# Peptides against a protein of PDB entry 4KTY, part 22

Target 1, 266 residues: chain A of PDB entry 4KTY
Amino acid sequence: YVLNDIGVIFYGEVNDIKTRSWSYGQFEDGILDTCLYVMDRAQMDLSGRGNPIKVSRVGSAMVNAKDDEGVLVGSWDNIYAYGVPPSAWTGSVDILLEYRSSENPVRYGQCWVFAGVFNTFLRCLGIPARIVTNYFSAHDNDANLQMDIFLEEDGNVNSKLTKDSVWNYHCWNEAWMTRPDLPVGFGGWQAVDSTPQENSDGMYRCGPASVQAIKHGHVCFQFDAPFVFAEVNSDLIYITAKKDGTHVVENVDATHIGKLIVTKQI

## One batch from the design tools (peptide; made by RFdiffusion4, then SolubleMPNN)

Design b1_p10_1_s2 (from b1_p10_1, 6 letters changed)
Fold by OpenDDE base, seed 4:
Structure b1_p10_1_s2 (fold): chain B 266 residues (1-266), chain A 10 residues (1-10)
Amino acid sequence: as target 1 above (266 residues)
Amino acid sequence: SFQKPTPLSE
């Protein structure tokens, strides 16, 4: 989880799982220096750089460009003008070296690009890390631990009534660390996400959230456990918005979100 | 071909 410089990222759909190769390149020239530069740009205190909790949280913020002129600008509009399409990237090295050279955010990334670069960052700093792909991944924007899906009277989805969304897949990272700030047993793999999805205490960042805590339904622990829990275990609430302005819950699906979570075991 | 993440129309 630290020494492998080439990985596989899962994507596609739950019924049509696809893979792509990704070169992490954590040992290539200039990459470690760039990771240190990222922490410098974050103005991270030197005393905190030995703490994987702080490092992973800062990394989750800095791999995206929001708030702090971090590494990658996200784009999902399929235009990708003035940059590189997310699908054109094959690894982290070119992205990180461009960031270090230009000292400006690199265009463009999506979840697997963010996860790939973040994986390099973590591994460079000696934090065991892997990429996780969640199929039917929820994006809860109002922190209610449910995915609200509004339907028109004809049964079609009205995406204008909520900012909540379900992605066919989403990629994030798990980082291995002790959690002395949490109860015993909640160390180990921690979910961290650099894709700019939601604001976490003033910045677009996510984690570290204890995977063990989330698996046991403990969402009260730092950081961002409710959001990560919602990504993998939200109930889908189908709500019909009637013409008279009333909302009617038509269906609840507790099995759809997080249908498959895939990660490399080696 | 590579598929980008897409919102599901539920």
Scores: peptide ipSAE 0.036, ipTM 0.697, DockQ to the pose 0.131; fails the geometry check
Fold by OpenDDE base, seed 3:
Order: structure tokens, then sequence, then C-alpha cells
Structure b1_p10_1_s2 (fold): chain B 266 residues (1-266), chain A 10 residues (1-10)
């Protein structure tokens, strides 16, 4: 989980699982220096740089450009006129070296690019890390642990009322660490995510969230456990918005979200 | 081919 500099990222659909190669390049020239530079840009105290909890949380913020002029600008518009299309990247090295050279955010990334770069960052700093792909991944926007899908009377989605969304797949990272700030048993793999999805206490960041805690239904533990829980286990609530303003629950789907979670075993 | 993440409507 630290020594491999080439990996695979799972993507596609739950019924058509696909893999792509990704070069992490954590041992390439200039990459460690760039990871240190990222922490410098975050103004991270030296005393915290040896703490994987703090490092992974800072990394989740800094791998995206939001808030802090971090590494990658996300884009999903399928135009990408002012940079490199997300699908054109094959590894982390070019992205990180461009960031270090230009001192400006690199365009553009999507979830697997964010996860790839973040994986390099973690491994480069000696934190065991892997990429996780969740098929039918929920994005809870109102922090209620469910996906509220508002429908018109004709059954079409009301995009004005619907703020929550479901990705066909989403990639994030798991980082291995002890969690002395949590009860015994909730160390090990921690979910961390650098794709800018939701604001977490003032910044676009996510985690570390204890995978074990989430598996046992504990969402009260820091950081961002409710959001990560919702990504993998939220119910879809289909609500018909009537013209008179009345809302009626039409259906509840408790099986759609988190249909399959895949990671490479090393 | 590569499929980008896409929000699902339902």
Amino acid sequence: as target 1 above (266 residues)
Amino acid sequence: SFQKPTPLSE
C-alpha cells in the first residue's frame, strides 16, 4: 500500500466493471518535494506533519483547488477548453510537477484524478493508502443522511428542488492509521476524499472517517462520518412535489446506493 | 473508452 507506484482504478458501471492503470510515481524526482510544498501552501504546522490524521485531512482539502489554491480544478462540463481533459491524465507525476512549477491549480480533474493524486500524496508521506470505487455513490447536500429526489407530477425529476445527486461511480481514498481520538477498534482504514463535494467546517474536504465506525452505524465520530455514510448507505426518497406545495413520498429505495464498493488488494 | 462520472436522475 506504500511501495507500489502503479495501480488500477475501478470505474464504469456496476454491471460493467472497468479498470484503468494509474501511475502514482511517489518515488519520482520532485514528487516528495511537491508534497511538502502542498503542506507549506496549506500553512500546516510542522508539528502536525507527522500526524496522519492531520495530514490526510489537509491533503483532502489541498488536492482540490477550492478555498486554498490547491492542486486540481474540478470540471464536469465535458469542454475542458483551458486545460487537460480529466480522461487524458495517466498518473499523478505530471499533475504534481505542473502544480509545483506553475504554483497555480492544474486543470482539470474528476474523482479518479483527485483520488490518484491524493493516493500519491498519502503514499509519498508514508501513509498506506488505496483508492476505493463506490458504484451508485450518493451525494447528500443537506446532511440528512438520505437522498431526497423530488419528482414532477409526470414522474420527471424536478432539478430546481432536487439538490442531492447520485453518481454512477465515485472514487475516493482509504488511508491506514491509528485513531487515538476515537474509541478502540475504530483505527485502521479511514475514508478520505479530495473531490470537492461538500463544505466541511469551512472547507471543501472530507475525512478521515473510520470505515469500521461507519460499518457499525456510528456516524457521530469525526470527521465527516455522516457524509461518508450517506455515500454508501443512504436511502433514495422519491417525493412528488404537488402544485399546491404539498410533498408526497412515492417510493423509498434502500438498496440502490452503495451497490458495490471495490478496491485493489495488494 | 472511458466513462466519466454522471449524476443519475433516478
Scores: peptide ipSAE 0.028, ipTM 0.675, DockQ to the pose 0.120
Fold by OpenDDE base, seed 1:
Structure b1_p10_1_s2 (fold): chain B 266 residues (1-266), chain A 10 residues (1-10)
Amino acid sequence: as target 1 above (266 residues)
Amino acid sequence: SFQKPTPLSE
């Protein structure tokens, strides 16, 4: 999880799983220097740089450009006029070296690009890390642990009534560390996500959230456990918006979200 | 080309 510099990222759909190679390049010239530079740009205290909890949280913020002029600018509108389309990247090295050279955010990324660069950052700093792909990944925008889907009276989806959404797939990272700030047993793999999805205590960041805690239904532990829990275990709430303005729950699906979670074993 | 993440609407 630290020594491997080439990986596989899963994407596509649950019934059509696809893979792509990704070069992490954590041992390439200039990459460690760039990771240190990222922490410098974050104004991270030297005393915190040996703490994987702090490092992973800072990394989740800094790999995206929001708030702090971090590494990658996200784009999902299929217009990439002033940069590289997300699908054109094959590894982390060019992105990180461009960031270090230009001292400006690199355009453009989506979830697997964010996850790839973040994986390099973690591994470069000696934190065991892997990429996780979640199929039917929920994006809970209002932190209610449910995915609201509004329907018109004719049964068609009305996307204007909610900001909640379900991605066909989403990629994030798991980082291995002890969690002395949590109860015993909640160390090990921690979910961290650098894709700018939601604000967490003032910045677009996510984690570290204890995978073990989440698996056991504990969402009260720092950081961002409710959001990560919702990504993998939200109930789909189908709500019909009536012409009179009333909302009626038509159905609840507790099995759709997080239908498949895939990660490379090494 | 690689498939980008897409919000599902059914």
Scores: peptide ipSAE 0.029, ipTM 0.677, DockQ to the pose 0.140
Fold by OpenDDE base, seed 2:
Structure b1_p10_1_s2 (fold): chain B 266 residues (1-266), chain A 10 residues (1-10)
Amino acid sequence: as target 1 above (266 residues)
Amino acid sequence: SFQKPTPLSE
């Protein structure tokens, strides 16, 4: 999880799982220096740089460009005129070296690019890390731990009322660390995510959230456990918004979200 | 080409 410099990222659909190679390049010239530069740009105290909890949280913020002119600008509109299309990247090295050279955010990334660069960052700093792909990944925007899907009377989705969303797939990272700030047993793998999705205490960042805590429904544990829990275990609530302003729950699907979570075992 | 993440249409 630290020494392997080439990986595989899962994507596609749950019924048509695809893989792509990704070069992490954590041992390439200039990459460690760039990771240190990222922490310098974050103005991270030297005392915190040895703490994987703080490092992973700062990394989740700094790998995206939001708030702090971090590494990658996300784009999902299929218009990439001012940079490189997300699908054209094959590894982290070019992205990180461009960031270090230009001192400006690199365009453009999507979830697997964010996860790839973040994986390099973690591994460079000696934190065991892996990429995780979640198929049917929920995005809860109001922290109610459910997906509220509003329907028109004809059964079509009302996109104006529906703020929550479900991605066909989403990639994030798991980092291995002890959690002395949590009760005994909630160390080990921690979910961290650098794709800018939701604001966490003033910044677009996510984690570290204890995987064990999430599995046991302990959403009160720091950091961002409710959001990560929702990504993998939200119920879909289908609500018909009638013309008279009334809302009727038509159906509840407790099996759709988080159908498959995949990571490479190596 | 690579498939980008997209919101599921319900």
Scores: peptide ipSAE 0.030, ipTM 0.691, DockQ to the pose 0.140

Design b1_p10_1_s3 (from b1_p10_1, 6 letters changed)
Fold by OpenDDE base, seed 5:
Structure b1_p10_1_s3 (fold): chain B 266 residues (1-266), chain A 10 residues (1-10)
Amino acid sequence: as target 1 above (266 residues)
Amino acid sequence: SFQKPKPLSE
């Protein structure tokens, strides 16, 4: 998980799983320097740079441009006039080297690009890491561990009221580390996500969240376990917003979210 | 082409 510089990223639909090769290039010239530069831009103290918990959390913040002029600007509007379309990237090296050279955020990324660059960052710094793809990935934006889908009386989604969303797929990272800050047994793989989705204590970042903790429903453990839990296990709550202003729960789907989670072996 | 992530339509 550290030595492999070429990977595969899963994407597409649960019924039409696709793969894309991604060059991490953690051993390429200038990449380590760029990773150090990223930590410098984050103003990360030297004492924290040896701690994978701190490094992965800082990385999750800095791989996205939000808050801190980090590496990648996200764009999902299919208009990429001022940069490179997310689909055009084939690896992390060009992105990281452009960031280092320009000292400005690189345009543009989406989840697999964020995950690819973040994977390079982690591996470059000696943290075992892999990319994970979650199909039917929930985005809970009100921290209630459920997807509130508001419907009009005609059954159409009320986009004004519906703030939560479900992605056909989402990519993030898992990083391997001990978690001395958690109870015994919750080390190992930690979910970390650099795609800017929600604010976590003042920054668009996510993790490290213990995969074992999430698996066992322990959402009280730092960091961002509730959010990651919701991504993989939230219920869909269909609520009809009636004309009289009342809300009626029409249906609950507990099986839709996190239908398939895929990661490359080795 | 690479399929971008999209919200599911319920």
Scores: peptide ipSAE 0.036, ipTM 0.712, DockQ to the pose 0.140
Fold by OpenDDE base, seed 4:
Structure b1_p10_1_s3 (fold): chain B 266 residues (1-266), chain A 10 residues (1-10)
Amino acid sequence: as target 1 above (266 residues)
Amino acid sequence: SFQKPKPLSE
């Protein structure tokens, strides 16, 4: 159980690391009640609420608004006219209390906001949790453990040819738990992510994925290990789309993704 | 200022 209610979130670029304070507020009035309400909205069986595997997976789904009218609506278009810009949030408390009061998704979040709220949720429920920032984070959309980057003949990126993307940074969470469903040694820190990125068995959610398993190249274990592995260790494949419709691999970079992973020690 | 995540492939 983590007692620290104020944290630091790393962001920016690998060559210009920045920090932002975030108030988790897990002990503030109404926050625990809101976390219980979130599980109620998810229609989570009472018998599962004592299992950190189930709780973290449900939290991963419910902190984002997709599928289930969860807590936060994501927006990346720089148009935040119908809510609060993601950068304006300073902590989880206002977001969670607004959700509980309105019973509607709160606008708007991006990765660090999702991670901040999810960290509060996990800590409220007695699950040790921390925020992790990955610089040069891959988003594998086609589950091939490869980041396809299509280039025009002039060398400029053509983002229309793939849904794969590389972010300058991405924030998610690690939650501490035993994994009796996995082989011995793959308990401990589990990657979980509430930022809506990919559909996982019918819902926008991610994890828990064993950090130890991923570190050792084991992507066959539940949940979403291939996706998390790709975020931190996918190869960049630079492909030139020729005018004749052919694709030519120009370069392969196996070292760029996951160049730096930063987390505060608990 | 706080910097939002920016796709490098766009």
Scores: peptide ipSAE 0.035, ipTM 0.677, DockQ to the pose 0.133
Fold by OpenDDE base, seed 2:
Structure b1_p10_1_s3 (fold): chain B 266 residues (1-266), chain A 10 residues (1-10)
Amino acid sequence: as target 1 above (266 residues)
Amino acid sequence: SFQKPKPLSE
């Protein structure tokens, strides 16, 4: 989890799982210096740089360009004229070295690129880390722990009313650390995510959220446990919006979200 | 080619 410099990222569909090789390159020349530079750009106090909780949270903010001129600009619109298409990247090294050289955000990334670069950052700083792929990954935007899917009377999705979304897959990271700020038993793997999805106390960041806490429904534990819980365990609530303005719950699906979570073992 | 994530539509 620290020494491997090449990894595998899972993507595709739950019924057609695909893999992509990714070069993390945490031992390549200039990469450690770039990771230190990232923390300098974040204005992170030296006293916090030895704390994996603080480091992983800062990393989740700084690997994306939002708020703080961090490493990667996300783009999902198939228009990549001012940079590199997300699919063209094969590893973290070129991205991190470009960021260090230009001192400007690198274009462009999507979830696996964010996760790949973040994995390099964590491993470079001695934090055991892995990439996790969640198939049917929910994006709860109103923190109610459910996906509200509004339907027209004909059964089609009402895109104006439906704010929550479900990705066919999403990649994030798990980092290994103790959690002295949580009750005993909630250390170990912590979910952290650098893909900009939701604002967390003023910044686009996510985690560390205890995997054990999420597994046992402890969404009150810092950080961002409700959001991570929703990604893997939201119910789909299908609501028909009637012409008269009334809403009727047509169906509830408690099995669709988080159908498969995959990570490389070693 | 690498398939980008996409929202699921009903």
Scores: peptide ipSAE 0.038, ipTM 0.704, DockQ to the pose 0.139
Fold by OpenDDE base, seed 3:
Structure b1_p10_1_s3 (fold): chain B 266 residues (1-266), chain A 10 residues (1-10)
Amino acid sequence: as target 1 above (266 residues)
Amino acid sequence: SFQKPKPLSE
């Protein structure tokens, strides 16, 4: 989780799982310097740089360009004329070195690119880390721990009312650390995510959230446990919007989200 | 469908 400089990222769909190689390159020339530069750009105090909780949280913010001119600009519109298409990247090194050289956000990334670069950042700084792929990954936009899917009377999705959405897959990271700020037993793997999805206390960042806490249904612990819980275990609530303005719950599906979570073992 | 467009793949 620290020494491997090449990995495999899972993507695709639950019924058609695909893999791609990714070069992390955490030991290549200039990469450590770039990771330090990232923390400098974040104005991170030196005293915090030895704390994996703070480092992983700062990393989750800084690997995306939002808020702070971080490393990667996300794009999902299939228009990448002003940069590199997300699928063209094969590793973290070129991205990080471009960021260090230009001192401007690099275009463009999607979830596996964010996760790949973030994995390099964590490993470079001595934090054991791995990439996790969640199939049928929920994106809860209103922090209610459920996916509200609004339907027209004909059964079609009302896209205007439906704010929540599901990725066919999403990639994020797990980082290994102790959590002295949490009750005993909630250390170990912590979910962290640099893909800009939701605002967390003023910034687009996510985690560290205790995987053990989430697994046992504890969402009260910092950071962003409700959001991560929702990604892997949201109920789908199908709501019919009636013509009279009333909403009727038609179905609840508690099994659709998080059907498969995959990570590469070392 | 409520599913997001899939991330760009090769």
Scores: peptide ipSAE 0.033, ipTM 0.704, DockQ to the pose 0.169

Design b1_p10_1_s4 (from b1_p10_1, 6 letters changed)
Fold by OpenDDE base, seed 4:
Structure b1_p10_1_s4 (fold): chain B 266 residues (1-266), chain A 10 residues (1-10)
Amino acid sequence: as target 1 above (266 residues)
Amino acid sequence: SFEKPKPLFE
């Protein structure tokens, strides 16, 4: 959807779903200019700016500040002394206008802030887009399509043995486009994510990944299909790290990840 | 109140 300037973002827990209003403001003064400026900062060729595949991929990189002095600096440490706490933002407009004015990354964002700003960017450029919330969202850091959870002998999680993590919720975007680079049937909604999670071909970006391809287990299609697949379908592998240094698989849970995926129906 | 996402297994 392109015309709606106010949205709803789902968050919280799968058993306690919460909603927050978000103002996209894609029609407000200076917002289109800022979106064009973002593509200019990315040094995007003019010939590519009419291609939603290229635009959404560039947007996924540029909405985060990593690599390219993009729009938002992420912070998850609960220390926001040098900027605005992620929860204080109510829409995309102030963030985008601050970026355009200062020409420096804006502090700070988390997944729903990234998704909100990215949704504005896509809609402003005429790409139908929506925010998606995944409850029990996996972050596969080692690209093995599984979520490794290491346990101490007492059953407590040892987070030092892996960079893999499961979030109670994660927000990203779906963008509507044709995929002439993919087989027939894999157009439509494409997952794109501007939250800096993993490096994709040299930059912190994600997508576009065909939702239809992911739904049918086709992880061979560009872009970042394995990562997006893992976010919604990864098996949890519980591994006990023994004192002797051996690892034992204690349990496999194929039902936990991607327990609920919510988006506003248009 | 709005809650940030949190890792479940950290």
Scores: peptide ipSAE 0.062, ipTM 0.760, DockQ to the pose 0.132
Fold by OpenDDE base, seed 3:
Structure b1_p10_1_s4 (fold): chain B 266 residues (1-266), chain A 10 residues (1-10)
Amino acid sequence: as target 1 above (266 residues)
Amino acid sequence: SFEKPKPLFE
C-alpha cells in the first residue's frame, strides 16, 4: 500500500465491473518535491506534516482546485476544450509535475483522477493508501443522510427540487492511520476524498472518516462521517411533489446505495 | 474505452 507504484482502479457498473491501470509514480523524480509544494501552498504548519490525520485532510482539500488553487480542476461537461480530458490521464506523475511547473491548477479531473493523484500524495508521504470504488454512490447535498428524489406526478424526476444525486460509481481513497482522537478500535482505514462534492467546514474536502466507525453506524466522529455514511448507506426516498406543495412518499429503497464497494487487496 | 461517472438521478 506504500511501495506499489502501479495500481488498479475499478469503474463501470455494478453488474459489469471494469478495471484500469493507474501509475502512481510516488518514487519518480520531482514527485515528493511536488507533494511538499502542495502542503506549502496549503500553508500547512511543519508541526502538522507528521500527522496523517492533518495531512490527509489537507490533501483532500488541495488535490482539488476549489478554494485554494489546488492540483486538479474537476469537470463533467464532456467538453474539456481548455485542457486534458479526464479519461486521457494514465497516472499521477504528469499531473503533479505540471502543477509544480505551472503553479496553476491542472485541467481536468474526475473521481478516479482525483483518487489517483491523492493516492500518490498519500503514498509519497508514507501514508498507506488505496483507492476504493463505490457503485451506486450517493451524493447527499442537504446533509440529511438520505437521497430525496422528487418526482413529478408523471413519475419524472423534478430536477428543480431534487438536489441529491447518485453516481453509477465513485472513487475515493482509504488511508491507514491511528486515530488517537477517536475511541479505541476506530483506527485503521480512514475514508478520504479529494473529489469536490460538498463543503466541509469551509472547504471542499472529505475525511478522514473511520471506516470501522461507519460500519458500526457511528456518524458522530470526525471528519465528515455523515457524508461518507450517506455515500454508502443512504436510503432512496422517492417523493411525489404535488402542485399544492405537499409531498407524498411513494417508495423507499434501502438496498440501492452502496451496492458494492471494491478495492485492490494489494 | 473508459466509462465516466454519471449521475443516475437528475
Scores: peptide ipSAE 0.032, ipTM 0.708, DockQ to the pose 0.130
Fold by OpenDDE base, seed 2:
Order: sequence, then C-alpha cells, then structure tokens
Structure b1_p10_1_s4 (fold): chain B 266 residues (1-266), chain A 10 residues (1-10)
Amino acid sequence: as target 1 above (266 residues)
Amino acid sequence: SFEKPKPLFE
C-alpha cells in the first residue's frame, strides 16, 4: 500500500469490468518534492503535515484545481484542445512534475486520473492508500441520501428537474489511518476523493470518511460521510413530473447503487 | 483508449 509504485485501476461496466495499469512512481525523482510543494501551495501548517487526517483532506482539495489552483483540471466534455486527454495519462509522475515545473494546474483529468495522482500523493507521504472503483456510483447533490430521478410523462428523464446523477463507475481512494476524532472502531480505511464533485465546507474536497462508519450507516461522522454513503447506498427514486405540476413516485430501486466496489489486493 | 465515466440518466 506504500511500497508498490505500479497499480491497477478498475473501470468499465459492472458486467464488463476492465483494468488499466497505472504508474504511481512515489519514489521517482522530484515526486516527494512536488508533494511538499502541493502542501506549501495549500498553505498547510507544518504542525498538520504529520497528521494523516489533515494531509488526506488537504490532498483531496489540492489534487483538483478548483478553489486553490491545485494539480488537475477535470474535463468530461470530450474537448481537450488545451491539454492532454485524460485517457492519454499512464501514471502520476508526468502530471506531478508538470505541475511542479509550470506551477499551474495540469489539463486534463477524470476520476481515475485524480485517484491515481492522489494515490501517489498519499503513498509518497507514507499514508497507506489504494484506489477503489464503485460501479453505479451515485452523485447526491442535495444531501438527501437518495437519487431523485424525474421523468416526463413519456418516461424520458427530465434533465431540468433531475439534479442528481449516477456514474457507471467512479474511482476514489481509501487511506489507512487512526481516527482519534471518532469513536473507537472507526479507524482503518478512510474514503477520500479528489475528483471535484461537491463542495465540502467551502472547497471541492471529500473525506476522510470512515469506511466502517459508512458500512454501519453512521453518516454523522466527519468528514463527508453523507456524500460517501450516498455514493454507495442511495435509493433511486423515480418521480413522474406531470404536466399539471404534480409529482408522483413511480418506483423505488434500493439495489441499483453500489453494485460492486472493487480494489486491487496486494 | 480509456473509457470515461458516463452518467446513467443523462
């Protein structure tokens, strides 16, 4: 979890699982210096740099470019004219070294790129970390722990009303640490995510959220447990928006989200 | 190439 510099990232569909190799390169020249530079850019207090809770939370913010001119600019529109297409990256080293050299956000990333770079950051700083892929991953935007899918009377999705979304897959990270800020038993693996999805107390960041807390439905535990819980355990609520302005719940699917969560075992 | 994630309901 710290010593391996090459990994595998899972992607694709739940019924057609695909894998891609990723070079983390946490021992390559300049990578540690770049990780320190990232924390310097975040203006992280030196006293916090030894705390994996603070480091992972800062990392989740700084690996994305939002808010703070962090490492990676996300793009999902298939227009990558001002940078490198997300699919062209094969590892973290080139991205991190470009960031350090240019002192500007690197274009472009998507979830596996964010997760790959974040994994390097964590491992480089001595935090055991792994990439996790969730198939049918929910994105709850209003923190109600459900996916509200609004349908037209013809059964098509009303994109104007539907704010929540579900990804066919999403990649994030788990980092190993103690959680003295939580009750006993909620240390160990913590979900952290650097893909910019939702604002968390003023910044696009996510976690650390206790995997054990999520597993037992303790969404009140810091940080961002409701969001991570929703990613893996939201109900799909299908709502027909009638022409008269009324909403009718047509169906509820409690089994669709979080069909499979995969990580490479070392 | 690497397939990007796609929203299921969009």
Scores: peptide ipSAE 0.036, ipTM 0.730, DockQ to the pose 0.129
Fold by OpenDDE base, seed 1:
Structure b1_p10_1_s4 (fold): chain B 266 residues (1-266), chain A 10 residues (1-10)
Amino acid sequence: as target 1 above (266 residues)
Amino acid sequence: SFEKPKPLFE
């Protein structure tokens, strides 16, 4: 999880799983220097740089450009006129070296690009890390641990009322560390996500969230456990918005979200 | 081409 410089990223759909090679390049010239530069840009105290909890949280924030002029600008508009389309990247090296050279955010990324660059960052700094793909990944934007899907009376989705969304797939990272700040047993793999999805204590970042804690339904522990829990275990709540303004829960689906979570072994 | 993620139900 540290020495491998080439990986596989899973994408597609749960019934049509696809793979893409990704070069992490954590040993390439200038990459470690760039990772240190990222922490410098974050103004991270030297005392914190030896703490994987702090490092992974800072990395989660800095791999995206939001808030702090971090590494990657996300774009989903399918235009990408002022940079490189997310699908054109084949690894982390070119992105990180461009960031170091230009000292400006690199355009453009989506979840697998964020996850790829973040994986390089973690591995460069000696943190065991892997990319995780979640199929039917929920994006809970109001922190209620539910996916509220509003329907018209005809059964079609009301896109204006429906704020929550479900991705066919989403990629994030897991980083291995001890969690002395948590109860015993909640160390090990920690979910971290650099794709800018939700604000966490003032910045677009996510994690580290204990995978073991989430697996056992404990969402009270730092950081961002409710959000990560929702990504993998939200109930779909289908709500019909009546013409009179009333809302009626039509269905609850507790099996749709997080149908498959995939990661490469070593 | 590489398939980007897409929102479902929209």
Scores: peptide ipSAE 0.199, ipTM 0.821, DockQ to the pose 0.130

